# Peptides against a protein of PDB entry 5A53: the designs that were tried, part 59

Target 1, 230 residues: chain A of PDB entry 5A53
Amino acid sequence: LVENVKQALFIPGQSCNKNLHDIMVDLSALKKPDMKRFNRKNDIHPFEDMSPLEFFSEKNDCSLMVLMTSSKKRKNNMTFIRTFGYKIYDMIELMVADNFKLLSDFKKLTFTVGLKPMFTFQGAAFDTHPVYKQIKSLFLDFFRGESTDLQDVAGLQHVISMTIQGDFQDGEPLPNVLFRVYKLKSYKSDQGGKRLPRIELVEIGPRLDFKIGRIHTPSPDMVTEAHKKP

## One batch from the design tools (peptide)

Design b1_p26_2_s4 (made by RFdiffusion4, then SolubleMPNN; from b1_p26_2, 7 letters changed)
Fold by OpenDDE base, seed 3:
Structure b1_p26_2_s4 (fold): chain B 230 residues (1-230), chain A 26 residues (1-26)
Amino acid sequence: as target 1 above (230 residues)
Amino acid sequence: MFYEPLELAPEEKRTRIYTVEELEAL
């Protein structure tokens, strides 16, 4: 069974500003063609009432959503939401630090829309800590696209890199997650008569440092239902 | 199916995520 590609909906909140809009445009470009964007602001507070997001999930047939909001307490906040059966599965607030870079800050490189990214995760906590496990699962689910055969390795165009910014102990504030996007460039190296393919990574943007905010975790029952193979 | 973190049993077809280093070695 080829699982259908999960569709994403990007939603400007009432407090969405120009910077968040620009970030939304650039990040959503990585999800093309499996992405919708609202042009109008919507007054949604997902940690107070989830019903509007469930309604939008069903109405737009999108199991992935990103809400763009900004406040004094939660500046440049991207709330990532997943749904199962159009009900909220999980949510996480990822606040973009002010040092962000847009696609316009990098050299314009042509890329084919719809190619799958490779992922790299740096930091042991991505495999051990519940919050970073959720982040890893979320980004893999968000950008992985269709399940395709090994022949797609030749079509790999870009790498999404996620790095935990430093070590931390139990009870300490969770370090930021550094989000980076690279394009793969293949060169033929002329070393000693054997042309080995050399791969170079070129950063293409956006560059985002995510501060972790509020989290909603799924109920054990929803986890069980969501992992049932049809 | 939601992505389960890879507590995949050794025999289940791991969608092998290649590292950049593994790809450079090809």
Scores: peptide ipSAE 0.032, ipTM 0.397, DockQ to the pose 0.040
Fold by OpenDDE base, seed 5:
Structure b1_p26_2_s4 (fold): chain B 230 residues (1-230), chain A 26 residues (1-26)
Amino acid sequence: as target 1 above (230 residues)
Amino acid sequence: MFYEPLELAPEEKRTRIYTVEELEAL
């Protein structure tokens, strides 16, 4: 079953600033061609009223949305939203730390549009802790692209790495998630007649450290419906 | 600010499949 590629909608909120706009452009470039961006700011408060996002999901046929907002309490906030049947499935606030790097901060490398990234997840909590499980699920869902049964790894050009920044105990603030993007560079090593392809990972950006904010989780009924294969 | 489109790399036919574990070991 070729599942249709999930489309993403990037929405600048009313408080969207230049930095968030630049981050939005760079992150959405990784989702091409399966993304739309609004050019106008929209006054949306998803944790107060989700109805505008459900409307945008349906109107734009996008099951993924990212709302860009910034305040003193929630600086550089990217709210990631998923919908199922154009209803809100889950939401998570991921605030970008000030140490971010844009694609322009790295050596320009050529990319083929539409190739799927490989993901790496560093930290046991990605498999055990409910918040990090949601983050893992979200990013896999966001960037998976076309489900091809053929793991045509021949088309693998880049890796998205997500790392939990350090250990934590119950009741402690959740560590940041370090988002990194690498291009696979193959070198023909002529050393000793065995052309072993040497692969190097070259960071290409963007570089984002995500602080975890507010979360909305789906109802058990919505989970059951969303996991029903058509 | 006009973001210049990422230049399309020519299709480098990669012949080798790497696992996630092989990439994490690099």
Scores: peptide ipSAE 0.011, ipTM 0.375, DockQ to the pose 0.027
Fold by OpenDDE base, seed 2:
Structure b1_p26_2_s4 (fold): chain B 230 residues (1-230), chain A 26 residues (1-26)
Amino acid sequence: as target 1 above (230 residues)
Amino acid sequence: MFYEPLELAPEEKRTRIYTVEELEAL
């Protein structure tokens, strides 16, 4: 089954600022060609009314959406939304910390558009804690790209690394998720006659530290429907 | 419209999750 690549829609909210715009541009570049962006700000408050997002999902045929908003309470907020049947499946607010780096802050490396990233998840909570499970699922779903049978390591250009920033206990604030993007650079090591390919990870950006905000979780019924294999 | 399961079944690790250490060892 060739699974269809999920399309992403990036939506600047009314409070979208320059930093969020730049972050949006850089993050959305990783989703090309399967990405649309609105050029105009839209007044959307997804935790108050989800209906505009469902409308945009359907109208643009995008099952992934990212809403960029910023306020004093929720600075540099990227609300990630997934839809199923153009209905809201889940939402999560991920606020970008001020220490972010753009693609322009890194050495410009050429990359082939549309290649699937590899993922690394650092932190046991990605497999145990419901919020981090949702984040893991979201980012895998978001950047998965086309299911090519060519899982050839040779076709893997990018690594998206997601790290939980430190340990936490129950009742403590959830640590940030460190989002990093690396390019795999193969070097022919001429050392010792056996050309062992040396792979180096080169950070290419963007560099984003996500603070977790509000979450909307799917109903059990929607989970069941979304997991039904056709 | 075949909606892909939003959660990749663990078996449908179509994206092989490599650790950084595994990637460095390749």
Scores: peptide ipSAE 0.033, ipTM 0.424, DockQ to the pose 0.052
Fold by OpenDDE base, seed 4:
Formats: sequence, structure tokens, C-alpha cells
Structure b1_p26_2_s4 (fold): chain B 230 residues (1-230), chain A 26 residues (1-26)
Amino acid sequence: as target 1 above (230 residues)
Amino acid sequence: MFYEPLELAPEEKRTRIYTVEELEAL
């Protein structure tokens, strides 16, 4: 069964500012062509009422959503939402730190739209800690693209790197997740008459450090239904 | 279906950068 590529909807909240708009544009460019954006601000508070997001999921046929809001308590907040059957599956707040870099801050490289990224995850907690497991699942689900056979690996041009910033103990604040995007650059190195292909990673942006905020987890029943093979 | 990260064995957790040649040979 080839699963259809999940569509993403980017929604500016009422408190969306220029920085969040620019971040939205750059992050959503990585999801092309499987992305929609609203141009108008919407007054949505997903942790108070989820019904507007469920409505938008159904009306736009998008199982992925990102809400951009900013407040004193939650500055540059990107709420990532997944739906199943147009009902909220999970949500996570990821607040972008002020040290972010846009695509314009990097060397402009031509890239083919729609190529699948490779993923790297740095930090043991991505496999063990529930919150970081959710983040890993979310970003894989968000950017995985079409489920094609291994033969399409020749088209891999991008690497998405996610790193947990430092160690932490139980009960401590969760470290930030460092989001980085690289392009694979192949070049021929002539070393000693052997042409060995050398691959370099070139950062292309955006560069985002995510502070973890509020989380909504699915019900056990919804987990079971979402993992059933059709 | 949601992507559950397969519990990759600790050895498979190494993000192996496959060369294009290694990927064409799979």
C-alpha cells in the first residue's frame, strides 16, 4: 500500500509576527509541493479549543498543521498538530529561539522540489523519552514524503538533522532540539589518481532551535486505530 | 498510518550515510 503523502497546512495565528511569518515561509518551502498556507490570521487557541483545527484539517484535506503564535510566555511558538480521520491525534508546541537563521542567511543553492530528505537524530532520548520520541515521529511523518521503493534514494539531496542540546536528568527542563537542514554536495576528489567521490554537507537553512512547550498526546484507542494497517 | 520509529537496533541507530553507489547496490 503506497500511503498518500501527508499534506501540511500552515496557519498564522492572531499573534503571528514578521519573524514567525518568515520562519513559516522557509520551513514550508521544505514541504513543497505538499503544503498549503493561509494568508489571513486566525484566532485559534488549540489547547483551549481544538475544533477549529479539526475543521481546517477536513476542509483542506491536511493531516499535518502548524499554527504560528507569539506571546510573552510563548515567543515564536510553532504548534505542530497531527490529525487522524480529521480529529486531533497529537500536538506539540515548539518555540523558536531568537538565534534562528532564515534561508536568506545561507548560500543560495538550487534544489529540486519534492525530493525526500534523509534524517539524522542525535541524542539517546529520541529513542527512550516520550516527548523526544513524539518529536522524532512528528518530523519523520512531516517530511518523509511519498513511500517509494529504495530506488528513489538516488534522489536524496537533503539531510534534516535534529539534535538534543545537552544531557538532562529526570525532572529537569527538557533541552532544546536543534533543527538543521543540509544539502548533499558530491564532488570528485583527485587524491593520488583515485577519483573517490567525496560528499560534503552544506547547511542551507532554516536553522531553528526549538524550545519544547505544551504537549497533547492521543488516546490509546486513537493510537491503536492510527496504526492499524488498512 | 503514523510513523512509529522502528526500534532500530543500537547498531542500526548509526545514521549510515550511504553513498549513491551503496544505495544503487541495495
Scores: peptide ipSAE 0.016, ipTM 0.380, DockQ to the pose 0.032

## One batch from the design tools (peptide)

Design b1_p27_1 (made by RFdiffusion4)
Fold by OpenDDE base, seed 4:
Structure b1_p27_1 (fold): chain B 230 residues (1-230), chain A 27 residues (1-27)
Amino acid sequence: as target 1 above (230 residues)
Amino acid sequence: PYFDPELGAIIVDDLDDISELMGELSD
């Protein structure tokens, strides 16, 4: 079953600033061609009223949304939303730290739009901790593209890397998630009679350190419905 | 790197292993 690629909608909130706009543009570039962006600011407060997001999900046929807002309490906040049947499934606030890098901060490399990325998830909590499991699931939904059984390894050009920044104990603040994007660069190594291709990873951006904010988890009923394979 | 059928994605365990995998896939 080729699952249809989930479509994403990027929404500037009323408090969206230039930095968030630039981050939105660069992050959404990784989701091309399966993304839409609003050009107008929308006054949406998803943790107060989710109904506008459900409306946008249905109207735009997007099961993924990102709301860009900024406040003193939640600076550079990207609220990632997933819907199921155009109803809110889950939400997570990921606040971008001030040390972010845009695509323009990296060497321009040729990139083919629409190629499937590889993923790396660094940190045991991605498999054990409910919040990091949600983040892992979310970013896979955003960027995995088409589910092709064909390991067309020849078409693999980039890696999305997510790293939990350090260890933490129960009850401690959750460490940031480090988002990195690398392009694979193959070199012909002439070292010895076997031409072993040397592969280097080149960071291409954006570089985002995500601070975890508020979370909305799905109801048990919605979890059951979403896991029902058609 | 391996295709994880549950995730529907190609997962890389270690970024250092990417070089080794591409060597194996080119043969």
Scores: peptide ipSAE 0.287, ipTM 0.763, DockQ to the pose 0.341
Fold by OpenDDE base, seed 3:
Structure b1_p27_1 (fold): chain B 230 residues (1-230), chain A 27 residues (1-27)
Amino acid sequence: as target 1 above (230 residues)
Amino acid sequence: PYFDPELGAIIVDDLDDISELMGELSD
């Protein structure tokens, strides 16, 4: 069963600023063509009232949403939301650090829209820690595209890299997640008569360091329903 | 690098392994 590609909706919150708008544009470019953006600011507070997001999920047929807000306490905050049956499944706040880079900060490389990324998750906690497992699951849902058994290798052009910034112990603040995007560049290196194709990774952006904020986890009932493959 | 059928994605364990994968796929 080829599952339909999950559609994403990007929503500027009332406190959305120019930096967040630019980040939204660049991050959403990686989700084309399976992405919608609102042009108007919406006054949404998902941790106070989730109903507006459920309404937008249903109205736009989007199971993925990103709310762009900024405050003194939560600067450059991207709230990632997933829905199941147009009901909130989970949410996570990821605050973009001030050291971000936009696509314009990198050399413009030609990018084919709609090709599947490869993924790398650097840090054991992506497989063991519940928060980082949620982040891994979220970004896979967001960017993996169509689930095809036959991945045409010729269609692999870029890597989404996520790295946990350092080690942490129980009770310590969770390290940031470093989001990087690389394009594969193949070079024919003629080294010693064996043409071994050399592949280089070229960073293409955006570059985002995510500070983890508030989290909403799904109810056990919703987890059970979401894992029931139709 | 491998296709993870549970994740429905190509996972690369190390960025250095990408060069090996693409070498095998180009042959």
Scores: peptide ipSAE 0.286, ipTM 0.767, DockQ to the pose 0.337
Fold by OpenDDE base, seed 1:
Structure b1_p27_1 (fold): chain B 230 residues (1-230), chain A 27 residues (1-27)
Amino acid sequence: as target 1 above (230 residues)
Amino acid sequence: PYFDPELGAIIVDDLDDISELMGELSD
């Protein structure tokens, strides 16, 4: 079953500023053509009332949403929301650190829209810790595109890299997740008579360091329903 | 690097291994 590519809706909150708008534009560019953006600010508080997000999910037929808000307590906050059957499945706040870089901060490289990325998840906690498992699952849902087993090498142009920033112990604050995007650049290297293509990774942006905020986890019943393959 | 059928994605274990992957994909 080729699962239909999950559609994303980017929503500027009432407190959305220019920086968040620019981040939204650049991050959503990686989700083209499978994204929509609202041009108007919406007063949504997802951890207080989820109903507006469920309404937008249904109205726009989007199972992925990102709410852009900023406050003193939660600066540059991207709330990532997933829905199942237009009901909230999970939510996570990812606050972008001030050291972010936009696509305009990198050398302009040609990028083909709609190609499937490769992924790297650096840090054992992506496979063991519930929060990082959710982040891994979320970003895969966001950016994996079409479910194809075809290793179309020609389609492999970029890597989405997520790295846990350092080690942590139980009870310690969760380290940031470093989001990076690299383009693969192939060079013909004549080294040693075997034309091994030399591949270099070139960062293309955006560069985002995510501080983890509030989380909403699905009920066991919703997990069961969401894992029921149709 | 490998295609993970459960994830529906191509996973790269290490960014340094991408050069090796593309070598394997070109052969």
Scores: peptide ipSAE 0.295, ipTM 0.767, DockQ to the pose 0.353
Fold by OpenDDE base, seed 2:
Structure b1_p27_1 (fold): chain B 230 residues (1-230), chain A 27 residues (1-27)
Amino acid sequence: as target 1 above (230 residues)
Amino acid sequence: PYFDPELGAIIVDDLDDISELMGELSD
């Protein structure tokens, strides 16, 4: 079953600033062509009232949304929202640390729009801890693109890397998630021998360190419905 | 790197192994 590529809607909140706008532009570039952006600020407070997001999900036919807000308490906050049947499935606040890098901070490399990324998830908690499992699931939903069994390896141009920043124990603050994007660069060895092409990873951006904020988890009923394979 | 059919994505266990995989896939 070719699952339809999930569409994303990027929404600037009322408190969206230039930095968040730039981050939004760069992160959303990785989601092209399956992305929409609002140009106008919207006064949305998803943890107070989710109904506007459900309305936008339905109106724009987007099961993925990102709300860009910033406050003293939640600086550079990207609220990632998923919907199922245009109802809120889950939400997570990911606050971008001030050390972020934009695409303009890296060497411009040729990038083909619409190619599937590879993924790496560094940290055992991505498979065991509920919050990091949600983050893993979320970013896969955002960026995996078309579900095809066709390993068009020739079409693999970039890696999305997510790393949990250090170890943690129960009850400790959750470490940041380091978001990195690398392009595969193949070097043809000039020497005509069967030299395996040397592949190097080149960071292309954006570079984002995500601090985890508030989370909304799906109801058990919605989990059951979302996992029902048709 | 491998295609994970459950995830619907190509997963890379180690970034250092990408070179080896792409070598194998380019042959």
Scores: peptide ipSAE 0.284, ipTM 0.764, DockQ to the pose 0.337

Design b1_p27_1_s1 (made by RFdiffusion4, then SolubleMPNN; from b1_p27_1, 9 letters changed)
Fold by OpenDDE base, seed 5:
Structure b1_p27_1_s1 (fold): chain B 230 residues (1-230), chain A 27 residues (1-27)
Amino acid sequence: as target 1 above (230 residues)
Amino acid sequence: PYMDPERGAIIVKNLQEISELMGKLEE
């Protein structure tokens, strides 16, 4: 079953500011054409009441949602939500650090809309630590696009890179996740008559450093149900 | 490069794996 590309809904919260709006625009551009965006602010508090998000998931047929909020305690907060059967599966708060860069801060490279990204995950914790496993799973679900066979790799033009910022021990604050997007540049290097394809990565944005906030994990029953669907 | 067949995602470890993946496609 070619899983249909998961649709994303971007929701500005009541406290959504200009910076978050700009970040939302740029991040959602990477999800085109499989993205919807609300133009109106919505007063949603997902860790208090999840029912409005379940309603929006069903009404918009979106299994991915991003709520944009900002407060003194949780500045530039992007709450990523996944649903299963229009019920909340998991949630994670990712707060964007002030050092973010928008697409406009980079040299305009032509980005083809709808191309499937490659992914890279730097840090062992992406495979071992529950929170970073959730982040890895989330971003794969969010940006993987269409399930294409390896034969269609000729269309791969960009890399989504996620890096854990430093090492950490148990009981320490979780390091930030560095989100980067690169475009592939293929150069034919003529080295001694063998044209070796030389690939260079050029950062295209957005550049986001995510501080990890609150997390909602799925119930064991919902995990079992989500794995049973073909 | 690791293709997660369940996720249909192309995961690469480094730039070298990207180069190898792209090189195999140009051949």
Scores: peptide ipSAE 0.274, ipTM 0.804, DockQ to the pose 0.393
Fold by OpenDDE base, seed 4:
Structure b1_p27_1_s1 (fold): chain B 230 residues (1-230), chain A 27 residues (1-27)
Amino acid sequence: as target 1 above (230 residues)
Amino acid sequence: PYMDPERGAIIVKNLQEISELMGKLEE
């Protein structure tokens, strides 16, 4: 079963500022054509009341949502939400550090919308630690696009890279996740043998360093239901 | 080999794996 591409809804919160708006525009551009954006600010507090997000999920047929908010405690906060059956499955706050770069900060390269990305994950915790496992799962769900066989991939142009910023011990604050996007440059090797193409990666943006905030994990019942669907 | 069949995602470890993947797609 080719799973339908998950649709994303980007929601500016009441406290959404210009920087968050610009980040929203650039990040959502990577999700085209499978993305909607609200133009109006919405007063949503997902950790207090999830019902407005469930309503928006159903109304817009989106299983992925991103709420853009900013406060003194949670500056440049992107709350990533997944739904299952239009009910909240999980949520995670990812706060964008001030060192972010927009697409306009990089050299404009030709980019084909809708091509399937490659992913890289740097850090053992992406496979062992529950929070980083959730982040890995979330970003795969968010950007994987169509579930196709490798033989059906018409072209690959970009890499989404996620890196855990340093090592950490139990009880320490969780390191940031470094989000990077690269365009692939492939060069044919001049020598007529079956030489692998030379590959170069060029950063294209956006560049986002995510500080991990609050997390909502699914109930055991919802996990069981989500795994029953192929 | 680079497609995660469970997730339908292409996951690569390094530039070498990207090169190998691209080489296979050009054949």
Scores: peptide ipSAE 0.473, ipTM 0.898, DockQ to the pose 0.409
Fold by OpenDDE base, seed 3:
Structure b1_p27_1_s1 (fold): chain B 230 residues (1-230), chain A 27 residues (1-27)
Amino acid sequence: as target 1 above (230 residues)
Amino acid sequence: PYMDPERGAIIVKNLQEISELMGKLEE
């Protein structure tokens, strides 16, 4: 099934600051060409009223949205939103820690826009815990690009890595998710045998540590509907 | 084994799987 690539809309909220703007620019660069950015701030409070986001989803034909806000309680907050039929499917707040690094903090490397990434997820909770399962699902939807067979992959250049920062028990605060992006360097093995290529990963940015905030989960009815329209 | 058929995503566990995947694409 050739699924259409999901389009993303990046929205600066009223409280969007320079740091969030820079983070937005760098993260959205990984979603090119399948992204739009608003240049104006919008006063949106998605956990109070979701209607403005549904309107923007429909108007811009985007099933993915990111709202950039910052407050004393929720500093550097990226609210990730998915829609189905232009209605809110799910939402999650991911607050960027102050130790973030921008693309400008790394060595500039040639990057081909539009190539399909590889993903890696470190932490068992990505497969077992509801919140981390949602995060995994979200980032796969966000960055997977075109659904192609491996034989039709034009090339592999980068890895999106997500790591749960440490172990946790029931009732404890959820550990941060470490977001990292690496460029792949491949070296042919000189020895004429069927030796696997030597692989090196070079971090290219952005580097983001996400603190998990508020979550909106889909209704059972929406889950059923979303699974019927592959 | 590296493609999630439900999500159409390439998921790898480690550098070894990346190397194996790259080797298959060069053939």
Scores: peptide ipSAE 0.490, ipTM 0.904, DockQ to the pose 0.418
Fold by OpenDDE base, seed 1:
Structure b1_p27_1_s1 (fold): chain B 230 residues (1-230), chain A 27 residues (1-27)
Amino acid sequence: as target 1 above (230 residues)
Amino acid sequence: PYMDPERGAIIVKNLQEISELMGKLEE
């Protein structure tokens, strides 16, 4: 069963600024062709009323949404939303730190649209801590693309790297998640008579440091339904 | 490297695993 690639809808909120718009454009480029963007600002407050997002999910047939908002309390906020059956499954606020870099800040490497990325996750909490498990799950769902067999590795040119910034203890503020995108460069290295392919990672952008904000977790019933393979 | 069968995603631990994966595919 080729699971249909999840479609993403990028929504500028009323408080969406130029920086967020640019971030939205660059991040959504990684989701091409499986993304839509609204050109108009929409007044949506997902933690107050989720109904508009459910409506947009259904109307646009998108199970992934990203709401772009900015305020004094939540600057450069990307609210990532997943739906199941057009109902809200989960939400997470990820605020982009001011040190972000756009694709234009990197050397223009030819980017092939629609290539499936590899993923790297750095930090034990991605496998143990509920919030980081949700983030891992979200980004895997968001960027996995089509299920290609490992045989089509000629198409594996990109790595999405997510790193937890430092260690933390229980009760401490959750460290930022460092989002990085790399292109693989293969070099034939003639080291020692074995042509070992030397692979180098070249950062291509965007570079985003995510501060974790508010979270909505799915109900146990929604978890059960979402894990039921159709 | 492992493929998450539920997600169909290729997850690698580090650059070395990527190199090994790519090396196996050039063979």
Scores: peptide ipSAE 0.255, ipTM 0.801, DockQ to the pose 0.383

